# Peptides against a protein of PDB entry 5EG6: the designs that were tried, part 32

Target 1, 151 residues: chain A of PDB entry 5EG6
Amino acid sequence: RLRSQTVSTRYLHVEGGNFHASSQQWGAFYIHLLDDDESEGEEFTVRDGYIHYGQTVKLVCSVTGMALPRLIIRKVDKQTALLDADDPVSQLHKCAFYLKDTERMYLCLSQERIIQFQATPCPKEQNKEMINDGASWTIISTDKAEYTFYE

## One batch from the design tools (peptide; aimed at target 1 H32 E42 R47 L99)

Design b1_p24_2_s4 (made by RFdiffusion4, then SolubleMPNN; from b1_p24_2, 11 letters changed)
Fold by OpenDDE base, seed 1:
Structure b1_p24_2_s4 (fold): chain B 151 residues (1-151), chain A 24 residues (1-24)
Amino acid sequence: as target 1 above (151 residues)
Amino acid sequence: ALDPSKMRDISPLLMKPKKIYKAP
C-alpha cells in the first residue's frame, strides 16, 4: 500500500524549476494526501494515511519543491482509468493522475515533455475513461531523492 | 501520435508551495 511518502516515478523529474521527462532517470516526489475539498493554492494542508484511488494528492518534487496541481489518483486497467475505484493504491501498479476540476485531463508523457492529455469517455462504461500509455504511471516508494532506472 | 486537440500545456499550473500544513 502507498502512503504519504517520498516516491519515484519514471518519466518525471524536475530540473531548473521545470518538469521534464526521462525514460532512465526518475524524479523523486513526495506524494501528499489532501482532503477532497482542499483548494488549490500555494498553501495547502496535507493528511497522513494510506492513499486510496479516487483521493486527491499533491506531488511535490523532493529536490526543488516544485509541485503539480491537485491530482486525483485513479486505478488503471489496461488502457482505461477507473473512475470509481477506491481501494488502496498499490505500488508498482499502473495509475493515472487526473487533473482535478478539469474535463478528463490527465498527466501525460509526450515524447520528452509532460503535458495534459484529455481522456476519451467510454460510452458503454461510464465508470471508465480511455487513456493512452503515456498517461499510465508507475509509482514506487524510495528513500532516495534521486532514482535512476535502467532496463 | 497524440491528438493535438487533446493536449494542453501544464507549465502554467506548476508552482512552488510556500507553506505546507500538516493536519492535526
Scores: peptide ipSAE 0.442, ipTM 0.897, DockQ to the pose 0.694
OpenDDE base, seeds 2, 3, 4, 5: peptide ipSAE 0.429, 0.415, 0.429, 0.434; ipTM 0.891, 0.882, 0.891, 0.894

Design b1_p24_3 (made by RFdiffusion4)
Pose (drawn by RFdiffusion4):
Structure b1_p24_3 (pose): chain A 148 residues (1-2, 6-151), chain P 24 residues (1-24)
Amino acid sequence: RLTVSTRYLHVEGGNFHASSQQWGAFYIHLLDDDESEGEEFTVRDGYIHYGQTVKLVCSVTGMALPRLIIRKVDKQTALLDADDPVSQLHKCAFYLKDTERMYLCLSQERIIQFQATPCPKEQNKEMINDGASWTIISTDKAEYTFYE
Amino acid sequence: SSTNLGNGYTKMKVSAVWVPPTAS
């Protein structure tokens, strides 16, 4: 959110995008700290904590973003030292692992990476673009099937 | 696709890994 500004992470046309009309449901998988990038990867059980490495995989298309470090957001900053459990409707930032402070970011409908600004005296913090702050929530679905 | 490895670990393969472009 930038209420009219609300956009959702979604996959269509073979790309991730920030949609104003539809939202995707993504599996969030924990990865070990030393797992490497690839089409194939190993996931682990457990509750998601800030600072941990994760893979987001579209439940519909199966496509996935690169490895991300989920980080807690305070106003406009990513807190790199935060390690508590990720909770419902928390604000989060996703650092693209092994990049120069690049975060998952929207530019209107587009999904891009955007570089964070290091903080002056508080070096456990990085300033992030408004499009790099994401609210997380668990999802569910009900399905009914009938025929005449 | 996925394969259960046990002990709380599972190996996965995704359809593709999508990489966001760098901001201009």

Design b1_p24_3_s1 (made by RFdiffusion4, then SolubleMPNN; from b1_p24_3, 12 letters changed)
Fold by OpenDDE base, seed 3:
Structure b1_p24_3_s1 (fold): chain B 151 residues (1-151), chain A 24 residues (1-24)
Amino acid sequence: as target 1 above (151 residues)
Amino acid sequence: MSEELGNGRTRVRVKAVLHPPLAE
């Protein structure tokens, strides 16, 4: 028998030196646009321009300075991540964060944890791969602040 | 309603929907 459970919203948050998914607290993250050839590291070079799907980004916690690995932000269509979308990122549209240089690993929430979820290829649609709902994120707010990151 | 993203000085909040696992 199937058990019906309530859907809830969780926010990406940093606490105790770890990323987690909080139902009560939200984290604010600076989103940095990186060059496609930028290597992984604590320090990175930021490029100018508006972020488009398919581009490489860094999410840095505005409070702790903790950062996730390099991500490729991808457009989401239902339960699939689009691999070839390149239009400007919209906060009104769901997105997925592909862990760059991994085997289809995406940033995903699992209860209170932040994990990597491996997407499944779409055999009939090579420009898509299937993700779960926990890997579908929404940018719910944006604001600008003076922020300098040092290389 | 949408704002520009990028340049390293855009601060965002992100959320996802938690779907509790179904059990039989």
Scores: peptide ipSAE 0.378, ipTM 0.765, DockQ to the pose 0.060
OpenDDE base, seeds 1, 2, 4, 5: peptide ipSAE 0.363, 0.350, 0.296, 0.368; ipTM 0.758, 0.774, 0.737, 0.760; seed 2 fails the geometry check

Design b1_p24_3_s2 (made by RFdiffusion4, then SolubleMPNN; from b1_p24_3, 11 letters changed)
Fold by OpenDDE base, seed 3:
Structure b1_p24_3_s2 (fold): chain B 151 residues (1-151), chain A 24 residues (1-24)
Amino acid sequence: as target 1 above (151 residues)
Amino acid sequence: MSEDLGDGKTKVKVKSVWHPPLAE
């Protein structure tokens, strides 16, 4: 007997001055490309160009202006984050957000909460780190159609 | 289908899609 498995969806959202994962609402964010040597701060200098995996970015809520710490966007292959991918970011492909200058910490959801998840090194593949599904994200422009999900 | 997502003008939504654990 084949077992069927459902899919759940949550969106990054800002409410009450906090980031959370909502199944009902989505936040609209700006993505800013930063220099690799850009320091953490409220104000930052941005670069021009298309975002590639491995680059440093800032996610800023378009409504509240709240921002996450500096993130390195990484390509995801199944349940692994690729450390050496450098091709352009695709909206059709999953990605992971590594919190820059941390010990393999990735932006992750835990139910409605946004947390940091520590990835596990892949022993046989040094260019990969193992993440969970909650640390895998998809970036979609807000003009794209989406499906409504009810929990 | 590449867009200039890093221009600071294009708004994006960020979603996570996962498979919940199967009930025993």
Scores: peptide ipSAE 0.436, ipTM 0.790, DockQ to the pose 0.057
OpenDDE base, seeds 1, 2, 4, 5: peptide ipSAE 0.435, 0.426, 0.434, 0.427; ipTM 0.794, 0.788, 0.791, 0.786; seed 4 fails the geometry check

Design b1_p24_3_s3 (made by RFdiffusion4, then SolubleMPNN; from b1_p24_3, 12 letters changed)
Fold by OpenDDE base, seed 2:
Structure b1_p24_3_s3 (fold): chain B 151 residues (1-151), chain A 24 residues (1-24)
Amino acid sequence: as target 1 above (151 residues)
Amino acid sequence: MEEDLGDGKTKVKVKSVWHPPVAE
């Protein structure tokens, strides 16, 4: 009998001036598209357009204004982040947030904490990096009904 | 219609779903 594995869900949230992963609350964030050459900072220039995988974004809490460092949104395939995907970001698909200008560091949850997780290069596939489940995210518009995506 | 998530006006939530390690 295949034991039904319990699925856990957490949301990125800001509380007490810190990012954390909440099982009960979700933060509402704005995604700002940046130029690829945009520098890190509290002030940034945004560009118009649909977000595609591989592009640089800022994730900003709508309530507190707190922002994560510049992120590159990458498409996720199973437990791997795709390095060369460039199609439009889908709310129906898992993604990973690569911390720009790092050595394969991705936004990841560890219990209630938000951490940076270093992805492992995929030996046989140069266009992929291995991530864990906590580094896989789904972006959902807050005006849309919550859809549960089953693997 | 794909919503322009990068317009700075659309609010999103960011969710992670994982399988907790089975306590041996």
Scores: peptide ipSAE 0.459, ipTM 0.807, DockQ to the pose 0.061
OpenDDE base, seeds 1, 3, 4, 5: peptide ipSAE 0.441, 0.442, 0.458, 0.436; ipTM 0.800, 0.796, 0.802, 0.797

Design b1_p24_3_s4 (made by RFdiffusion4, then SolubleMPNN; from b1_p24_3, 11 letters changed)
Fold by OpenDDE base, seed 2:
Structure b1_p24_3_s4 (fold): chain B 151 residues (1-151), chain A 24 residues (1-24)
Amino acid sequence: as target 1 above (151 residues)
Amino acid sequence: MSVDLGDGKTKVKVKKVWYPPVAE
């Protein structure tokens, strides 16, 4: 299970005031849980608790204090993001970060750049969106990690 | 910077919000 805590993820790093991709360096970030109605800004209120898929989170670089916009963390099934999953986030699974209040834009790795990539709707599966491999992320806790398996 | 609000909530202040560019 994942809580508001310090985490690391591959290919996400902050240098010179910018987010960029690094295959060799791992960035350290705080992942914060927000209320669904929390507004965007340089100041925000975070809450304690386990993070569930579908919830709003903030990623903040622990070194520079640079932050990404509000994200909805979503469960990934192969090359699709699940829109209705609400179980606790598991570090055993890849996740996707939907940029909140956008038209299916996801945080994505493209070569050495961090970009927004638009997911494609699944015509036959309304609860899924197709994402590319660069939009799938693995989170590793640097504090306390609890592992639970879910179907 | 962080301020504990005492009710299970914390106020967090960040340096800047960075927006990734949209893919071309």
Scores: peptide ipSAE 0.580, ipTM 0.895, DockQ to the pose 0.881
OpenDDE base, seeds 1, 3, 4, 5: peptide ipSAE 0.558, 0.569, 0.559, 0.549; ipTM 0.886, 0.890, 0.883, 0.874

Design b1_p24_4 (made by RFdiffusion4)
Pose (drawn by RFdiffusion4):
Structure b1_p24_4 (pose): chain A 148 residues (1-2, 6-151), chain P 24 residues (1-24)
Amino acid sequence: RLTVSTRYLHVEGGNFHASSQQWGAFYIHLLDDDESEGEEFTVRDGYIHYGQTVKLVCSVTGMALPRLIIRKVDKQTALLDADDPVSQLHKCAFYLKDTERMYLCLSQERIIQFQATPCPKEQNKEMINDGASWTIISTDKAEYTFYE
Amino acid sequence: TTYIKSSHPTETLRATAIWHPPTH
């Protein structure tokens, strides 16, 4: 959110995009700190904590973003030292692991990576673009099937 | 408070594709 500005992470046309009309449901998988990038990867059980490495996988298309470090957001900053459980409707930032402070970010409908600004005296914090702040919430679905 | 949990137990998965965002 930048209420009219609200966009959702979604996959269509073979790309991740920030949609104003549809939202995707993504599996969020915990990875070990030393797992490497690839089309194949190992996931682990447990509750998701800030600072941990995760893979987001589209439940519909199966496509996935690169490894991300989920980080807590305070106003406009990513807190790199935060390690408490990720909770419903928390604001989060996703750092693309092994990059120079590049975060998952939207530019209108586009999904891009955007470099964070290091903070002056508080070096456990990085300033992030407004499009790099994401609210997380668990999802569910009900299905009914009939025929005449 | 309801915490977010990992979607699958420990196992190896394959993604249909890894999508990489372009640089701004």

Design b1_p24_4_s1 (made by RFdiffusion4, then SolubleMPNN; from b1_p24_4, 11 letters changed)
Fold by OpenDDE base, seed 1:
Structure b1_p24_4_s1 (fold): chain B 151 residues (1-151), chain A 24 residues (1-24)
Amino acid sequence: as target 1 above (151 residues)
Amino acid sequence: TEYIKSSVPTQTLKAKKVLYPPLA
């Protein structure tokens, strides 16, 4: 059993062993900072500290213990994800979750489902990728809670 | 604070399962 601060985002939650979306429900997640060289797996090493844009994170459902693949959290400017932003992630600011080691695939809400959406390169701005509204997320910090990880 | 901090101190964790969302 661990004490951990959780974050919550609109739409995203786990139900029935799968990630689902709901306009009425908010899911609570642990957001874990990983090293850039951390490999994918059910077991992973987390780092302490403030999360910065461009860093690798692991989202774990606080209720079910289910996890998403490694994500790179990126800053959002309008409908574009910034590839080179590295400032601390601020609450309530829009962000995007790039699925690490993919071809511009981002966590996206579509028809109340969680999917991977491929961002479009910005031809005139190499440091930006065009995302849709469903790939733009707003996260808020929640109170610390104690939880148990499941194997 | 206005910033997001890693949920737990430095340590090794084990999730129940890793789920991959479907492609669009």
Scores: peptide ipSAE 0.564, ipTM 0.937, DockQ to the pose 0.863
OpenDDE base, seeds 2, 3, 4, 5: peptide ipSAE 0.554, 0.536, 0.523, 0.548; ipTM 0.936, 0.931, 0.928, 0.931

Design b1_p24_4_s2 (made by RFdiffusion4, then SolubleMPNN; from b1_p24_4, 14 letters changed)
Fold by OpenDDE base, seed 5:
Structure b1_p24_4_s2 (fold): chain B 151 residues (1-151), chain A 24 residues (1-24)
Amino acid sequence: as target 1 above (151 residues)
Amino acid sequence: MEVIRSSSPTQTLKAKKVLYPPLA
């Protein structure tokens, strides 16, 4: 399950063959770990394991089977996406979904729509990109794993 | 802490469709 930080009551789901945000409904999603060299397509190979920031993932609707394109999950600090974070992804932290092989395009909530939003480079911090609040997400997992680590 | 794990074991999957969100 995914929700926007900007609109906390709106959750990502699939309706009518498209990805939408709803204040009333949410969908269950699979989040699959991919190899960095995995190609884009309807057919893809996934890996087991704990997901870390910076890794490539696939989001697949568990109900409809529809998928978003390959994403790189990135850690969020305030209104910036961190490009070099590599710690395990936690439900306690904000995240952003960079559309792989794009020019700084991120999955973003705009009103009721899911769109691509282009992040702005941070001139003073090369390891960060500026995103809006709509591109910041919180993940609520239905498949939780306990892991002890230090940040 | 609760860490996110990949939803499935290693395997090949097939999605119904890959959807690209529109540009802003």
Scores: peptide ipSAE 0.611, ipTM 0.944, DockQ to the pose 0.864
OpenDDE base, seeds 1, 2, 3, 4: peptide ipSAE 0.585, 0.607, 0.593, 0.595; ipTM 0.942, 0.946, 0.944, 0.945; seed 2 fails the geometry check

Design b1_p24_4_s3 (made by RFdiffusion4, then SolubleMPNN; from b1_p24_4, 14 letters changed)
Fold by OpenDDE base, seed 3:
Structure b1_p24_4_s3 (fold): chain B 151 residues (1-151), chain A 24 residues (1-24)
Amino acid sequence: as target 1 above (151 residues)
Amino acid sequence: MKVIKSSLPTQTVKAKKVLYPPLA
């Protein structure tokens, strides 16, 4: 495993029009690949293909249709997000979701809440940013082109 | 490991709403 220690597992979920983390319930999400130059909006053009680290994606709840802003999916190495990884995203491998066009803000679990957490630069490793455990997610595929996200 | 694919082929998708999580 990437990390020597793992905390309790929570699942990304949508309830009451908001994203939250649940220990009991999980939500199924679409993960849409976007072009790097795709603008933010409720309507967007998705691209076909396998998703690679460093690419822009949209997460959309399959039930409610609620979406997160554009995210860059990044590979996780222990407690760091890799900035230059570009290999295909693998299921069960931990990843991080950088909120595009922010100052190192990542999708993060804080207790039951979903928040933006600012990563810290790695002084000696410019290709890495330090993230907390809550910003490291695992993707599990479902039966239908949908994915479950948990930490 | 199995790699993940975009959920849909190339097309336009409309979400219900875009939600921005709060800052820490």
Scores: peptide ipSAE 0.630, ipTM 0.942, DockQ to the pose 0.911
OpenDDE base, seeds 1, 2, 4, 5: peptide ipSAE 0.594, 0.582, 0.628, 0.585; ipTM 0.943, 0.937, 0.945, 0.942

Design b1_p24_4_s4 (made by RFdiffusion4, then SolubleMPNN; from b1_p24_4, 12 letters changed)
Fold by OpenDDE base, seed 3:
Structure b1_p24_4_s4 (fold): chain B 151 residues (1-151), chain A 24 residues (1-24)
Amino acid sequence: as target 1 above (151 residues)
Amino acid sequence: VKYIKSSSPTQTLKAKKVLYPPLA
């Protein structure tokens, strides 16, 4: 399941062919590591190993098989996404999901909707982008190679 | 500290569909 770091607790799930957020329901997701040069598509090659910040990942709903586009997982520091962090992703630390090859678009929770939110550059910290709380996520593992993203 | 591991071994997978969230 996926939940953003917001005051209102919401979990990401798939319903009716779309991604939604709910305080009542949650979805479990697979998180797959991709090569940096992996192209977008319904078919994709995944890699094993521990995921590091800055790497490309695929989120796939364990129930419906629906997938989000390629994402770059980034470390979060307060209200900023770090662009150059490359350490292993920890379940205890907040993260953000940059939609690859976009203009600073991040996976974001807005009310009950999952949207793309455009981050703002940090003028004096070029290695950071300003995100909102809805674009900050926490990940926890499930017992079946799936992951839960929570506040 | 518990880290995040890729959900599957190296292989080619197929998703049912790729969904793009709407813009803000």
Scores: peptide ipSAE 0.669, ipTM 0.955, DockQ to the pose 0.913
OpenDDE base, seeds 1, 2, 4, 5: peptide ipSAE 0.647, 0.647, 0.651, 0.640; ipTM 0.950, 0.952, 0.950, 0.949

Design b1_p24_5 (made by RFdiffusion4)
Pose (drawn by RFdiffusion4):
Structure b1_p24_5 (pose): chain A 148 residues (1-2, 6-151), chain P 24 residues (1-24)
Amino acid sequence: RLTVSTRYLHVEGGNFHASSQQWGAFYIHLLDDDESEGEEFTVRDGYIHYGQTVKLVCSVTGMALPRLIIRKVDKQTALLDADDPVSQLHKCAFYLKDTERMYLCLSQERIIQFQATPCPKEQNKEMINDGASWTIISTDKAEYTFYE
Amino acid sequence: HHRKINLEELREELEEEKEEEEEE
């Protein structure tokens, strides 16, 4: 959110995009700190904590973003030292692992990576673009099937 | 617990399930 500005992470046309009309449901998988990038990867059980490495996989298309470090957001900053459990409707930032402070970010409908600004005296913090702050919430679905 | 995920295999399985639902 930048209420009219609300956009959702979604996959269509073979790309991740920030949609104003539809939202995707993504599996969030915990990865070990030393797992490497690839089409194939190992996931682990447990509750998601800030500072942990995760893979987001589209439940519809199966496509996935690169490894991300989920980080807590305070106003406009990513807190790199935060390690408590990720909770419903928390604001989060996703650092693309092994990049120079590049975060998952939207530019209108586009999903891009955007570099964070290091903080002056508080070096456990990085300033992030407004499009790099994401609210997380668990999802569910009901399905009914009938025929005449 | 740990398990391995193959995204290419997963995409093929989802596409096969989508075609079966359209045929039904």

Design b1_p24_5_s1 (made by RFdiffusion4, then SolubleMPNN; from b1_p24_5, 10 letters changed)
Fold by OpenDDE base, seed 3:
Structure b1_p24_5_s1 (fold): chain B 151 residues (1-151), chain A 24 residues (1-24)
Amino acid sequence: as target 1 above (151 residues)
Amino acid sequence: MKKKVNLKKLKEELEEEKKKKEEE
């Protein structure tokens, strides 16, 4: 059985398609792997294992401990997010963060702010969605971290 | 497994690199 850990974090509120926190506050994150059936909340159960594309994750600010809503990490191919990729997340490889339970909304950096960007369906490729550059991210460190936040 | 990730720094670096390529 997979080992799990309950983590409590501050929830970052999203209103009007925008995050209230600036991107400057989110220079570094901790990525927590969640089960696909994990509900949204400030407290969540973190599962062990390597993160794969298509899995649900929580991004937690390394400085403030604030967390974004549940995200699905997706592989990026050029200007598109791949919907069916499931290989392990690679360091330095571009990725996108789909806001779970939204209509193709992705985490996007725009003018030093974190916003939601709505991806456009690819007519000829149903397994892809078109994203902008702001919605394309890269992981620069995959160091293991052990910590717990309390709110 | 928990991973530490710096998304902003690398994104900025990529944007700068992209700008340099577009200017060349």
Scores: peptide ipSAE 0.027, ipTM 0.420, DockQ to the pose 0.067
OpenDDE base, seeds 1, 2, 4, 5: peptide ipSAE 0.022, 0.024, 0.025, 0.019; ipTM 0.482, 0.498, 0.415, 0.433; seeds 1, 2 fail the geometry check

Design b1_p24_5_s2 (made by RFdiffusion4, then SolubleMPNN; from b1_p24_5, 12 letters changed)
Fold by OpenDDE base, seed 2:
Structure b1_p24_5_s2 (fold): chain B 151 residues (1-151), chain A 24 residues (1-24)
Amino acid sequence: as target 1 above (151 residues)
Amino acid sequence: MSYKVNLKKLKKELEEKKKKEELE
């Protein structure tokens, strides 16, 4: 039996050519706004405008240039991801990253590993999906950057 | 538009340890 519960802080990081979660180091990432019709690929066009919940984004490591697949950033309420929230993304709110074109797969922390976690439908609320705490993220710093990436 | 961000997560270690014990 486990004696006591402890809380630790982890940060998204890139090490050894892979995404992971570190308790000691943090990575800086660019969140690029994409068009809803943008195809998957290493080369993409960044869209102008502020990022809102529900929009398609690319998460790219500022150091290595490694990127995750296209994501939809969603607002989080307690243990649920909101499917219809469309207000501007805020550092004051938790967010989740839905893997675009999947069946409710979200970017999730499991120990030190980054995995995909399948959310379950909320039976009483069609506009919500149930996620675990590992799929809830907080943006702790934001720097607006006017940057266009060309490969 | 692009944002440079750091992403943080608070994790309960007890929950992870419990899952490990259940899988062992």
Scores: peptide ipSAE 0.417, ipTM 0.735, DockQ to the pose 0.084
OpenDDE base, seeds 1, 3, 4, 5: peptide ipSAE 0.380, 0.396, 0.278, 0.368; ipTM 0.809, 0.723, 0.632, 0.794; seed 3 fails the geometry check

Design b1_p24_5_s3 (made by RFdiffusion4, then SolubleMPNN; from b1_p24_5, 10 letters changed)
Fold by OpenDDE base, seed 5:
Structure b1_p24_5_s3 (fold): chain B 151 residues (1-151), chain A 24 residues (1-24)
Amino acid sequence: as target 1 above (151 residues)
Amino acid sequence: MKKKINLKELKKKLEEEKKKKEEE
């Protein structure tokens, strides 16, 4: 289970005042749980509790304080983002970061750069959107915790 | 409990901490 806390994700880091991707670097970020009605801004209110899929989060670089826009963390099933999943976020599963209030735009790694990738609707499954592998992220808590590893 | 975070102040704080670390 994940709470508002410091996390790390592969590739994503901040350098020179910008978000960058590196195959050799792990970025340290604080993930903040926000209310669904929290507005975008340089100031925001963080709530306590376990982070669930579908909730709004704010990623802030632990080193520089640089922040990404508000995101909705979504559960990933294979190459699809689930729109209606609401269970607690698991560090054992990949997740996708939907840019809130966009037309299906997700954070995506492409050629060592962080870009926005537009997901494609699934005609037969309204609760899913098709994403690419670059839009699937693994997050690991940097806090002291016990982990279970799967192959 | 809810906590309010100001990114401008945070950035300033972190920059100051960075400078302090570089001086050590």
Scores: peptide ipSAE 0.337, ipTM 0.792, DockQ to the pose 0.599
OpenDDE base, seeds 1, 2, 3, 4: peptide ipSAE 0.325, 0.336, 0.024, 0.281; ipTM 0.781, 0.785, 0.513, 0.763

Design b1_p24_5_s4 (made by RFdiffusion4, then SolubleMPNN; from b1_p24_5, 11 letters changed)
Fold by OpenDDE base, seed 4:
Structure b1_p24_5_s4 (fold): chain B 151 residues (1-151), chain A 24 residues (1-24)
Amino acid sequence: as target 1 above (151 residues)
Amino acid sequence: MKYKVNLKELKEKLEKEKEEKLKE
């Protein structure tokens, strides 16, 4: 299970569907849980607790300490993001990062740049959105911690 | 307890592993 930690970061702006920093500069992100009603800003307060799919999170660059816009972490099944999954986030599952309050925009790695990718609605499944491989991510632990497996 | 998302390095690693599996 992912746990939140308290961090203060600087907001990283998105311009023209692209982030200002390259994927190389953003080699890794720390995940922090936010309240669902937390507003966007350069300053934010981290919520304690385990991270579940569907919750709002902040990604903080491990190098610069800068943060991306608020994201909703969503579970991934193949090349689809699940909109209604709410189980605890697991390192064994792929995830996607929906840019909160956007029209199906997801954090995506294209070549060496971090961009926004617009997901396509699934024709027969309203609770799913089609994403590309660049919008699918894996979370790893940075240190030794107790891990709970969820089937 | 600390977690991170590895972006470029992880993607590159996964892509290499995928390519290696295709060669086998």
Scores: peptide ipSAE 0.029, ipTM 0.399, DockQ to the pose 0.025
OpenDDE base, seeds 1, 2, 3, 5: peptide ipSAE 0.025, 0.021, 0.022, 0.020; ipTM 0.441, 0.494, 0.462, 0.489

Design b1_p24_6 (made by RFdiffusion4; failed a check: the pose's geometry)
Pose (drawn by RFdiffusion4):
Structure b1_p24_6 (pose): chain A 148 residues (1-2, 6-151), chain P 24 residues (1-24)
Amino acid sequence: RLTVSTRYLHVEGGNFHASSQQWGAFYIHLLDDDESEGEEFTVRDGYIHYGQTVKLVCSVTGMALPRLIIRKVDKQTALLDADDPVSQLHKCAFYLKDTERMYLCLSQERIIQFQATPCPKEQNKEMINDGASWTIISTDKAEYTFYE
Amino acid sequence: TDIPWHHHPTPHGEPSTTTYMLFN
């Protein structure tokens, strides 16, 4: 959110995009700190904490973003030292692991990576673009099937 | 700058069945 500005992470046409009309449900999988990038990867059980490495996988298309470090957001900054459990409707940032402070970011409908600004005296913090702050919430679905 | 992703990933180990929505 930048209420009219609200966009959702979604996958269509073979790309991740920030949609104003539809939202995707993504599996969030915990990965070990030393797992490497690839189309194949190992996931682990447990509750998601800030600072941990995760993979987001589209439940519909199966496509996935690169490894991300989920980080807590305070106003406009990513807190690199935060390690408490990720909770419902928390603001989050996703650092693309092994990059120069590149974060998952939207530019209108486009999903891009955007570099964070290091903070002056507070070096456990990085300033992030407004499009790099994401609100997280668990999802569910009900299905009914009938025929005449 | 553009972001890469995977079209055909395969998770091994213990995958979670819980799904999440993300919005900005």

Design b1_p24_6_s1 (made by RFdiffusion4, then SolubleMPNN; from b1_p24_6, 17 letters changed; failed a check: the pose's geometry)
Amino acid sequence: MELKYYKNPVAKGKPSKKTYGLYT

